# Designs tried in a protein design run: peptides against a protein of PDB entry 2XVC. Part 18

Target 1, 50 residues: chain A of PDB entry 2XVC
Amino acid sequence: ITERELLDYIVNNGGFLDIEHFSKVYGVEKQEVVKLLEALKNKGLIAVES

## One batch from the design tools (peptide; made by RFdiffusion4, then SolubleMPNN)

Design b2_p15_1_s2 (from b2_p15_1, 5 letters changed)
Fold by OpenDDE base, seed 4:
Structure b2_p15_1_s2 (fold): chain B 50 residues (1-50), chain A 15 residues (1-15)
Amino acid sequence: as target 1 above (50 residues)
Amino acid sequence: MLKIKVTEKGLKYLE
């Protein structure tokens, strides 16, 4: 999965992301999801609220 | 579960 695809998923899911669920459904390692989120955050595209 | 805010920059990125 790409950064763009993850960002699109977040938008379409109302901003909610369950990393455990996402990992299982899409077959992406949890640590990879975290790395993608960190990249999105560092680029100023997202902010983690809670 | 995380709650993510997509910034204006993020929304424009997807346009």
Scores: peptide ipSAE 0.784, ipTM 0.941, DockQ to the pose 0.896
Fold by OpenDDE base, seed 1:
Structure b2_p15_1_s2 (fold): chain B 50 residues (1-50), chain A 15 residues (1-15)
Amino acid sequence: as target 1 above (50 residues)
Amino acid sequence: MLKIKVTEKGLKYLE
C-alpha cells in the first residue's frame, strides 16, 4: 500500500484507523502502517488526534 | 483505534 492509498482510506473512513484491523484486512504489517502514518504526518498531510 | 485529522494540505493532495 502507498502513502496515497492509506491517506485515501483514512479520508473515506472518516478519519478512523484501526491498525490491527487494517493490517489483517489489507495484509500490511502493522509496523509498515505506522511507518506510512509517520510519513504522512511528517509531510503535513495528517495529524494524529487520539 | 486512532483518530486521524486530515489537514487541508492532505485533502488538496488527494484532489
Scores: peptide ipSAE 0.785, ipTM 0.941, DockQ to the pose 0.890
Fold by OpenDDE base, seed 5:
Structure b2_p15_1_s2 (fold): chain B 50 residues (1-50), chain A 15 residues (1-15)
Amino acid sequence: as target 1 above (50 residues)
Amino acid sequence: MLKIKVTEKGLKYLE
């Protein structure tokens, strides 16, 4: 999955992301999801609220 | 579960 695809998922999911669930559904390692999130954050595309 | 805020920049990125 790409950064763009993850961002699109987040938008379409109302901003909510369950990393454990996402990992299982999409077959992506949890650490990879975290790396993508950090990339999105560093680019100023997202902010983690809680 | 995380709550993510998509910035204006993020929204424009997807346009």
Scores: peptide ipSAE 0.785, ipTM 0.941, DockQ to the pose 0.888
Fold by OpenDDE base, seed 3:
Structure b2_p15_1_s2 (fold): chain B 50 residues (1-50), chain A 15 residues (1-15)
Amino acid sequence: as target 1 above (50 residues)
Amino acid sequence: MLKIKVTEKGLKYLE
């Protein structure tokens, strides 16, 4: 999964992300999802609200 | 579950 693909998923999911669910469905390790989120955040593409 | 705001920059990135 790329940063772009994760960002696209977030948009298409209304901004909601269940890391546990995403990990299970897409076969991506939870720590990898977090890593991608950190990258997106650091690039100013997202902000985690809650 | 996280609630994530996609910034204007993020939206433009996907265009």
Scores: peptide ipSAE 0.785, ipTM 0.941, DockQ to the pose 0.893

Design b2_p15_1_s3 (from b2_p15_1 with P1M H3K H11L)
Fold by OpenDDE base, seed 3:
Structure b2_p15_1_s3 (fold): chain B 50 residues (1-50), chain A 15 residues (1-15)
Amino acid sequence: as target 1 above (50 residues)
Amino acid sequence: MLKIKVTEKGLEYLK
């Protein structure tokens, strides 16, 4: 999964992300999802609201 | 469950 693909998923999911669910469905380790989120955040592409 | 705001920069990135 790329940063772009994760960002696209977030948009298409209304901004919601269940890391546990995403990990199970897409076969991506939870820590990898977090890593990608941090990259997106650091690039100013997202902000985590809650 | 996280709620994430996609910034204008993020939306532009996806175009």
Scores: peptide ipSAE 0.784, ipTM 0.941, DockQ to the pose 0.895
Fold by OpenDDE base, seed 4:
Structure b2_p15_1_s3 (fold): chain B 50 residues (1-50), chain A 15 residues (1-15)
Amino acid sequence: as target 1 above (50 residues)
Amino acid sequence: MLKIKVTEKGLEYLK
């Protein structure tokens, strides 16, 4: 999965992301999801609220 | 579960 695809998923899911669920459904390692989120955050594209 | 805010920059990125 790409950064763009993850960002699109977040938007379409109302901003909610369950990393455990996402990992299982899409077959992406949890650490990879975290890495993509950190990239999105560092680029100023997202902010983690809670 | 995380709650993520997509910034205006993020929304523009998806256009």
Scores: peptide ipSAE 0.783, ipTM 0.941, DockQ to the pose 0.898
Fold by OpenDDE base, seed 2:
Formats: structure tokens, sequence, C-alpha cells
Structure b2_p15_1_s3 (fold): chain B 50 residues (1-50), chain A 15 residues (1-15)
């Protein structure tokens, strides 16, 4: 999964992301999801609210 | 469950 794909998923999911669930459904390691989120955050594309 | 704010930059990125 790419940063763009994850960002698109987040938008389409109303901003909500369950990392554990996402990992299971899409077969992406939890640490990889976190890595992508970190990248999105560092690029100023997202901010984690809760 | 995380709540993520997509910035204006993020939205523009997806266009």
Amino acid sequence: as target 1 above (50 residues)
Amino acid sequence: MLKIKVTEKGLEYLK
C-alpha cells in the first residue's frame, strides 16, 4: 500500500482508522501502517487527533 | 481506533 492509498482510505472512512483491523483486512503489517502514517504526518498531509 | 485530520494539503494531494 502506498501513502496515497492510505490517505485515500482515511478520507473515505471519515478520518477513522483502526490499525489492527486495517492490518487484518488488507494484509499490511501494523508497523507498516504506522510508518505510512508517520510519513503522511511529516509531509503535513494529516494530523492525528485521537 | 485513530481519528485522523486530513489537512487542506492532504486533500489537495488527492485531487
Scores: peptide ipSAE 0.783, ipTM 0.941, DockQ to the pose 0.896
Fold by OpenDDE base, seed 5:
Structure b2_p15_1_s3 (fold): chain B 50 residues (1-50), chain A 15 residues (1-15)
Amino acid sequence: as target 1 above (50 residues)
Amino acid sequence: MLKIKVTEKGLEYLK
């Protein structure tokens, strides 16, 4: 999955992301999801609220 | 579960 695809998922999911669930559904390692999130954050595309 | 805020820049990125 790409950064763009993850961002699109987040938008379409109302901003909510369950990393454990996402990992299982999409077959992506949890650490990879975190890596993508950090990239999105560093680019100023997202902010983690809670 | 995380709550993520998509910034205006993020929304523009998806356009």
Scores: peptide ipSAE 0.783, ipTM 0.941, DockQ to the pose 0.891

Design b2_p15_1_s4 (from b2_p15_1, 6 letters changed)
Fold by OpenDDE base, seed 4:
Structure b2_p15_1_s4 (fold): chain B 50 residues (1-50), chain A 15 residues (1-15)
Amino acid sequence: as target 1 above (50 residues)
Amino acid sequence: MLKIKVTEEGLKYLE
C-alpha cells in the first residue's frame, strides 16, 4: 500500500483507523502502517488527534 | 483505534 492509498482510506473512513483491523484486512504489516502514518504526518498531510 | 485529522494540504494531495 502507498501513502496515497492509506490517506484515501483514512478520508473515506471518516478519519478513523484501527491499525490492527487494517493490518488483518489488507495484509499490511502493522509496522508498515505506522511508517506510512509517520510519513504522512511529517509531510503535514495528517495530524493524529487520539 | 486512532482518530486522524486530514489537513487541507492532505485533502488537496488527493485531488
Scores: peptide ipSAE 0.782, ipTM 0.941, DockQ to the pose 0.896
Fold by OpenDDE base, seed 5:
Structure b2_p15_1_s4 (fold): chain B 50 residues (1-50), chain A 15 residues (1-15)
Amino acid sequence: as target 1 above (50 residues)
Amino acid sequence: MLKIKVTEEGLKYLE
């Protein structure tokens, strides 16, 4: 999965992301999801609220 | 579960 695809998922999911669930559904390692999130954050595209 | 805020820049990125 790409950064764009993850961002698109987040938007279409109302901003909510369950990393454990996402990992299982999409077959992506949890650490990879975290790396993508950090990339999105560093680019100023997202901010983790809680 | 995390709550993510998509910035205006993020929205434009997908635009």
Scores: peptide ipSAE 0.783, ipTM 0.941, DockQ to the pose 0.881
Fold by OpenDDE base, seed 3:
Structure b2_p15_1_s4 (fold): chain B 50 residues (1-50), chain A 15 residues (1-15)
Amino acid sequence: as target 1 above (50 residues)
Amino acid sequence: MLKIKVTEEGLKYLE
């Protein structure tokens, strides 16, 4: 999974992300999802609201 | 579950 793919998923999911669910469905480790989120955040592409 | 705001830059990135 790439940063772009994760960002696209977030947009298509209305901004909601269940890391546990995503991990199970897409076979991506939870820590990898977090890593990608951190990258997206650091690039100014997302902000975590809650 | 997280609620994430996609910034304008993020939206442009996907275009």
Scores: peptide ipSAE 0.782, ipTM 0.941, DockQ to the pose 0.891
Fold by OpenDDE base, seed 2:
Structure b2_p15_1_s4 (fold): chain B 50 residues (1-50), chain A 15 residues (1-15)
Amino acid sequence: as target 1 above (50 residues)
Amino acid sequence: MLKIKVTEEGLKYLE
């Protein structure tokens, strides 16, 4: 999964992301999801609220 | 579950 794909997922999911669930459904390691989130955050494309 | 805020830049990125 790419950063763009994850960002698109987040938008389409109302901003909510369950990393555990996402990992299971899409077969992406939890640490990889976190890395993608960190990249998106560092690029100023997202901010984690809770 | 995380709540993520997508910035204006993020939205433009997807356009």
Scores: peptide ipSAE 0.783, ipTM 0.941, DockQ to the pose 0.894

Design b2_p15_2_s1 (from b2_p15_2, 4 letters changed)
Fold by OpenDDE base, seed 4:
Structure b2_p15_2_s1 (fold): chain B 50 residues (1-50), chain A 15 residues (1-15)
Amino acid sequence: as target 1 above (50 residues)
Amino acid sequence: MADKLKIKVTPKGLE
């Protein structure tokens, strides 16, 4: 999955992301999801609220 | 990082 694909998912899911659920449904390792989130955050594309 | 997150997408992220 690309950074843009993950970003689009977050937008379409109202900003909610369950990493465990996402990993199981989409077959992406949890570590990879976290890596993508860190990249998005460092690029100023997202902010983690809670 | 927690498993369940609430994320704000910035204006830059919406481009």
Scores: peptide ipSAE 0.719, ipTM 0.900, DockQ to the pose 0.918
Fold by OpenDDE base, seed 3:
Structure b2_p15_2_s1 (fold): chain B 50 residues (1-50), chain A 15 residues (1-15)
Amino acid sequence: as target 1 above (50 residues)
Amino acid sequence: MADKLKIKVTPKGLE
């Protein structure tokens, strides 16, 4: 999964992301999801609220 | 970090 694909998912999911659920459904390692989130955050594309 | 997150997409992210 790419950063843009994850970002699009977040947008389309109303900003909610369950990493465990996402990992199971999309077959992406939790560590990879976290890595992508950190990249998005560092680029100023997202802010994690909780 | 926690598994369940609420994320704000910035204007830059919406471009």
Scores: peptide ipSAE 0.720, ipTM 0.900, DockQ to the pose 0.930
Fold by OpenDDE base, seed 2:
Structure b2_p15_2_s1 (fold): chain B 50 residues (1-50), chain A 15 residues (1-15)
Amino acid sequence: as target 1 above (50 residues)
Amino acid sequence: MADKLKIKVTPKGLE
């Protein structure tokens, strides 16, 4: 999964992301999801609220 | 990082 694909998923899911659920459903390692989120944050594309 | 997150997408992210 690419950064843009994850970002689009977040947008389409109303900003909600369950990393554990996403990992199980889409077969992406939790570490990879976190890596992508950190990249998105560092690029100023997202902010994690809670 | 917590598993369940609420994420704000910035204007830049919406481009």
Scores: peptide ipSAE 0.719, ipTM 0.900, DockQ to the pose 0.920
Fold by OpenDDE base, seed 1:
Structure b2_p15_2_s1 (fold): chain B 50 residues (1-50), chain A 15 residues (1-15)
Amino acid sequence: as target 1 above (50 residues)
Amino acid sequence: MADKLKIKVTPKGLE
């Protein structure tokens, strides 16, 4: 999964992301999801609220 | 990091 794909998912999911659920449904390791989130955050594309 | 997150997409992220 690409950064843009994850970002689009977040947008389409109202900003909510369940990493455990996402990992199971899309077959992406939790560590990879976190890595992508950190990249998005560092680029100023997202802010984690909770 | 917690598994269940609420994320704000910035204006830059929506470009």
Scores: peptide ipSAE 0.720, ipTM 0.900, DockQ to the pose 0.926

Design b2_p15_2_s2 (from b2_p15_2, 4 letters changed)
Fold by OpenDDE base, seed 1:
Structure b2_p15_2_s2 (fold): chain B 50 residues (1-50), chain A 15 residues (1-15)
Amino acid sequence: as target 1 above (50 residues)
Amino acid sequence: MADKLKIKVTEKGLA
């Protein structure tokens, strides 16, 4: 999964992301999801609210 | 990091 694809998922999911669920459903390692989130955050594309 | 997150997409992210 790409950063843009994850970002689009987040947008389409109302900003909610369950990493455990996402990992199981999409077959992406949790560490990879976190890595992508960190990249998005570092680029100023997202902010984690809770 | 917690598994369940609420994320704000910035204006830059929505572009």
Scores: peptide ipSAE 0.725, ipTM 0.901, DockQ to the pose 0.922
Fold by OpenDDE base, seed 3:
Structure b2_p15_2_s2 (fold): chain B 50 residues (1-50), chain A 15 residues (1-15)
Amino acid sequence: as target 1 above (50 residues)
Amino acid sequence: MADKLKIKVTEKGLA
């Protein structure tokens, strides 16, 4: 999964992301999801609210 | 970090 694909998912999901659920559904390792989130955050594309 | 997150997408992210 690409950064843009994850970002689009977050947008389409109302800003909510369940990493455990996402990992199971999309077959992406949890650490990979976290890596992508860190990249998005560092690029100023997202902010984690909670 | 926690598994369940609320994420704000910035204007830059929406562009």
Scores: peptide ipSAE 0.725, ipTM 0.900, DockQ to the pose 0.924
Fold by OpenDDE base, seed 4:
Structure b2_p15_2_s2 (fold): chain B 50 residues (1-50), chain A 15 residues (1-15)
Amino acid sequence: as target 1 above (50 residues)
Amino acid sequence: MADKLKIKVTEKGLA
């Protein structure tokens, strides 16, 4: 999964992301999801609210 | 980082 694909998922899911659920459904390692989130955050594309 | 997150997509991210 690409950064843009994850970003689009977050938008379409109302900003909610369950990393455990996402990992199971899409077959992406949790570590990879976290890596992508950190990249998005560092680029100023997202902010983690809670 | 928690498993369940609420994320704000910035204007830059929406572009």
Scores: peptide ipSAE 0.725, ipTM 0.901, DockQ to the pose 0.920
Fold by OpenDDE base, seed 5:
Structure b2_p15_2_s2 (fold): chain B 50 residues (1-50), chain A 15 residues (1-15)
Amino acid sequence: as target 1 above (50 residues)
Amino acid sequence: MADKLKIKVTEKGLA
């Protein structure tokens, strides 16, 4: 999954992301999801609220 | 990181 694909998923889900659920459904390792989130955050594209 | 997150997409992210 690309950074833009993950970003689009987050937008379409109202900002909610369950990493465990996402990993199981899409077959992406949890550490890869976290890596993508960190990249998005570092680029100023997202902020984690809670 | 926690597994369940609420994320704000910035204006830059929406562009």
Scores: peptide ipSAE 0.725, ipTM 0.901, DockQ to the pose 0.918

Design b2_p15_2_s3 (from b2_p15_2 with S2A S3D H6K)
Fold by OpenDDE base, seed 4:
Structure b2_p15_2_s3 (fold): chain B 50 residues (1-50), chain A 15 residues (1-15)
Amino acid sequence: as target 1 above (50 residues)
Amino acid sequence: MADKLKIKVTEKGLE
């Protein structure tokens, strides 16, 4: 999964992300999801609210 | 990082 694909998912899911659920459904390692989120955050594309 | 997150997508992220 690409950074843009994850970003699009977040937008379409109303800003909610369950990393455990996402990992199971899309077959992406939890560590990879976290890595992508860190990249998006560092690029100023997202802010984690909770 | 928590397992369940609420995320704000910035204006830059929406481009």
Scores: peptide ipSAE 0.721, ipTM 0.899, DockQ to the pose 0.924
Fold by OpenDDE base, seed 2:
Structure b2_p15_2_s3 (fold): chain B 50 residues (1-50), chain A 15 residues (1-15)
Amino acid sequence: as target 1 above (50 residues)
Amino acid sequence: MADKLKIKVTEKGLE
């Protein structure tokens, strides 16, 4: 999964992301999801609220 | 990092 694909998913999901659920459904390693989130955050594209 | 997150997408992210 690309950064843009994850970002689009987050947008389409109302800003909510369940990493455990996402990992299971999409077959993406949890650490990979976290890596992508960190990249998005560092680029100023997202902010983690809770 | 918690599994369940609420994320704000910035204006830059929406471009």
Scores: peptide ipSAE 0.720, ipTM 0.899, DockQ to the pose 0.922
Fold by OpenDDE base, seed 3:
Structure b2_p15_2_s3 (fold): chain B 50 residues (1-50), chain A 15 residues (1-15)
Amino acid sequence: as target 1 above (50 residues)
Amino acid sequence: MADKLKIKVTEKGLE
C-alpha cells in the first residue's frame, strides 16, 4: 500500500484508523502501517489526535 | 502506539 492510498483511506473513513483492523483487512503488517503514518505526519499531511 | 487512532488530515493532505 502507498502513502496516498493510506491517506485516502483515512479521509474516506472520517479520520479514524484502527491499525489492527486495517492490518487484518488489507494484509499489511502493523509495522508498515505505522511507518506510513509516520511518513505522512513528517510530510505535514496528517496529525495524530488520539 | 495505540491501535485505534483519530487522525486530522491537513489542508496539504487534502490536496
Scores: peptide ipSAE 0.720, ipTM 0.899, DockQ to the pose 0.918
Fold by OpenDDE base, seed 5:
Structure b2_p15_2_s3 (fold): chain B 50 residues (1-50), chain A 15 residues (1-15)
Amino acid sequence: as target 1 above (50 residues)
Amino acid sequence: MADKLKIKVTEKGLE
């Protein structure tokens, strides 16, 4: 999964992301999801609210 | 990092 694909997922999911659920459904390692989130955050594309 | 997150997409992210 790419950064843009994850970003699009977050948008389409109303901003909610369950990393455990996402990992199981999409077969992506949790560490990879976190890596992508950190990249998105560092680029100023997202902010974690809670 | 928590497993369940609420994320805001910035204006830049929506471009």
Scores: peptide ipSAE 0.721, ipTM 0.899, DockQ to the pose 0.927

Design b2_p15_2_s4 (from b2_p15_2, 4 letters changed)
Fold by OpenDDE base, seed 2:
Structure b2_p15_2_s4 (fold): chain B 50 residues (1-50), chain A 15 residues (1-15)
Amino acid sequence: as target 1 above (50 residues)
Amino acid sequence: MADKLKIKVTEKGLK
């Protein structure tokens, strides 16, 4: 999964992301999801609220 | 990092 694909998913999901659920459904390792989130955050594309 | 997150997409991210 690309950064843009994850970003689009987050937008389409109302800003909510359940990493456990996402990992299971899409077959993406949890650490990969976290890596992508960190990249998005560092680029100023997202902010984690809670 | 928690499993369940609420994320704000910035204006930059929406472009």
Scores: peptide ipSAE 0.716, ipTM 0.897, DockQ to the pose 0.922
Fold by OpenDDE base, seed 1:
Structure b2_p15_2_s4 (fold): chain B 50 residues (1-50), chain A 15 residues (1-15)
Amino acid sequence: as target 1 above (50 residues)
Amino acid sequence: MADKLKIKVTEKGLK
């Protein structure tokens, strides 16, 4: 999964992301999801609210 | 990092 694909998912899910659920459904390792989130955050594309 | 997150997508992220 690309950064843009994850970002699009987050947008379409109302900003909610359950990493455990996402990992199970989409077959992406949890550490890879976190890596992508950190990249998105560092690029100023997202902020984690809670 | 927690498993369940609420994320704000910035204007930059939406473009």
Scores: peptide ipSAE 0.716, ipTM 0.897, DockQ to the pose 0.915
Fold by OpenDDE base, seed 3:
Structure b2_p15_2_s4 (fold): chain B 50 residues (1-50), chain A 15 residues (1-15)
Amino acid sequence: as target 1 above (50 residues)
Amino acid sequence: MADKLKIKVTEKGLK
C-alpha cells in the first residue's frame, strides 16, 4: 500500500484508523502501517490526535 | 502506539 492510498483510506474513514483492523483487512503488517503514518506525519499531511 | 487512532488530515494532505 502507498502513502496516498493510506491517506485516502483515512479520509474516507472519517479520520479514524484501527491499525489492527486495517492490518487484518488489507494484509499489511502493523509495523508497515506505522511506518506509513510516520511518513505522512513527517510530511505534514496528518496529525495524530489520539 | 495504540491500535485505534483519530487522525487529523491537514489542508496539505487534502490537496
Scores: peptide ipSAE 0.715, ipTM 0.896, DockQ to the pose 0.918
Fold by OpenDDE base, seed 4:
Structure b2_p15_2_s4 (fold): chain B 50 residues (1-50), chain A 15 residues (1-15)
Amino acid sequence: as target 1 above (50 residues)
Amino acid sequence: MADKLKIKVTEKGLK
């Protein structure tokens, strides 16, 4: 999964992300999801609210 | 990082 694909998912899911659920459904390792989120955050594309 | 997150997508991210 690309950073843009993850970003689009977050937008379409109302800003909610369950990493465990996402990992199971999309077959992406949890650590990879976290890595992508950190990249998005560092680029100023997202902010984690909770 | 927590498993369940609420995320704000910035204006930059929406482009």
Scores: peptide ipSAE 0.716, ipTM 0.897, DockQ to the pose 0.922

Design b2_p15_3_s1 (from b2_p15_3, 7 letters changed)
Fold by OpenDDE base, seed 3:
Structure b2_p15_3_s1 (fold): chain B 50 residues (1-50), chain A 15 residues (1-15)
Amino acid sequence: as target 1 above (50 residues)
Amino acid sequence: AEITEDSKLKIKVLT
């Protein structure tokens, strides 16, 4: 999955992301999702609110 | 909050 695809998912899901759920549905390793989110956060493209 | 594999997150997209 690309960073853009993950961003699109987050927007389409109202800003909510359950990493375990996402991993199961999309077949992406949880560690990879965490890595992508950290990259997005470090680039200033997302803010993690909770 | 720290992002972990167990996280259920609320995210603000800033683009």
Scores: peptide ipSAE 0.749, ipTM 0.916, DockQ to the pose 0.893
Fold by OpenDDE base, seed 5:
Structure b2_p15_3_s1 (fold): chain B 50 residues (1-50), chain A 15 residues (1-15)
Amino acid sequence: as target 1 above (50 residues)
Amino acid sequence: AEITEDSKLKIKVLT
């Protein structure tokens, strides 16, 4: 999965992301999702609110 | 909040 695809998913899901659920549905390792989110956060493209 | 493998997150997209 690309950073852009993850961003699109987050928007389409109303900003909510359950990493365990996402991993099971899309077949992406949980640590990879965390890595992508950290990259997006470090680029200033997302803010984690809760 | 902290991003961990067991996180359920609310995220704001800033693009």
Scores: peptide ipSAE 0.750, ipTM 0.916, DockQ to the pose 0.882
Fold by OpenDDE base, seed 1:
Structure b2_p15_3_s1 (fold): chain B 50 residues (1-50), chain A 15 residues (1-15)
Amino acid sequence: as target 1 above (50 residues)
Amino acid sequence: AEITEDSKLKIKVLT
């Protein structure tokens, strides 16, 4: 999954992301989702609110 | 909040 694809998912899901759920549905390893999110956060493309 | 494998997150996209 690309960063842009993950961003699109987050937007389309109202900003909510359950990493376990996402991993199960889309077949992306949980650690890969964490890695992508950390990259997005470090680039200033997302803010984690809760 | 810290991002972990068990996280359920609310995220603001800043693009």
Scores: peptide ipSAE 0.751, ipTM 0.917, DockQ to the pose 0.873
Fold by OpenDDE base, seed 2:
Structure b2_p15_3_s1 (fold): chain B 50 residues (1-50), chain A 15 residues (1-15)
Amino acid sequence: as target 1 above (50 residues)
Amino acid sequence: AEITEDSKLKIKVLT
């Protein structure tokens, strides 16, 4: 999954992301999702609110 | 909050 695809998913899901659920549905490793989120955060593209 | 494999997150997209 690309960063843009993950961003689009987050927006389309109302800002909510359950990493376990996402991993199961899309077949992406949980550690990969975490890595992508950290990258997005470090780039200033997302803020994790809760 | 901390991002972990068990996280259920609320995220603001800043683009």
Scores: peptide ipSAE 0.750, ipTM 0.916, DockQ to the pose 0.882

Design b2_p15_3_s2 (from b2_p15_3, 5 letters changed)
Fold by OpenDDE base, seed 1:
Structure b2_p15_3_s2 (fold): chain B 50 residues (1-50), chain A 15 residues (1-15)
Amino acid sequence: as target 1 above (50 residues)
Amino acid sequence: AEITEDGKYKIKVLT
């Protein structure tokens, strides 16, 4: 999955992301999702809240 | 806080 694809998913899902759920549904390793999110955050493309 | 594998997040896209 690309950064752009993940961004699009996040937007389409109302901003909500459950990493375990996403991993199960889309077949992306959880550590890969974390890596992508960290990259997006570090680039200033996302703000993350919990 | 850091992003973790078991995390559930609300994300704002800044693009």
Scores: peptide ipSAE 0.779, ipTM 0.921, DockQ to the pose 0.900
Fold by OpenDDE base, seed 3:
Structure b2_p15_3_s2 (fold): chain B 50 residues (1-50), chain A 15 residues (1-15)
Amino acid sequence: as target 1 above (50 residues)
Amino acid sequence: AEITEDGKYKIKVLT
């Protein structure tokens, strides 16, 4: 999955992201999702809250 | 706030 695809998912999902859920649905390893999020955050494209 | 594999987040897109 690309950063853009992940961004689109986030937007389409109302901003909510459950990494484990996403991993199961899209077959992407959890560590990969984390890396993509870190990249997006580092680029200033997203703000993450728990 | 570290992003972890078990995390559930509310994300704001800043584009």
Scores: peptide ipSAE 0.778, ipTM 0.921, DockQ to the pose 0.901
Fold by OpenDDE base, seed 5:
Structure b2_p15_3_s2 (fold): chain B 50 residues (1-50), chain A 15 residues (1-15)
Amino acid sequence: as target 1 above (50 residues)
Amino acid sequence: AEITEDGKYKIKVLT
């Protein structure tokens, strides 16, 4: 999955992301999702709250 | 907070 595809998913899902759920549905390793989110955050493209 | 594998997040896209 690309950074752009992950951004599109986040927008389409109303900003909500459950990493375990996403991993199960889309077949992406959880550590890969974390890596992509950290990259997006470091670039200033997202703000993350829990 | 740090992003973790078991996390559930609300994310603001800033683009």
Scores: peptide ipSAE 0.778, ipTM 0.921, DockQ to the pose 0.903
Fold by OpenDDE base, seed 4:
Structure b2_p15_3_s2 (fold): chain B 50 residues (1-50), chain A 15 residues (1-15)
Amino acid sequence: as target 1 above (50 residues)
Amino acid sequence: AEITEDGKYKIKVLT
């Protein structure tokens, strides 16, 4: 999955992301999703709240 | 906060 694809998913899902759920649905390993999110955050492209 | 594998997040896209 690309960073752009992940961004599009986040927007389309109302900003909500459950990493385990996403992993199960899209077949992307959880650690890969975390790495992508960290990259996006470090670039200033997303703000993350929990 | 640290992003973790079991996390559930509300994310704002800043593009």
Scores: peptide ipSAE 0.778, ipTM 0.921, DockQ to the pose 0.897

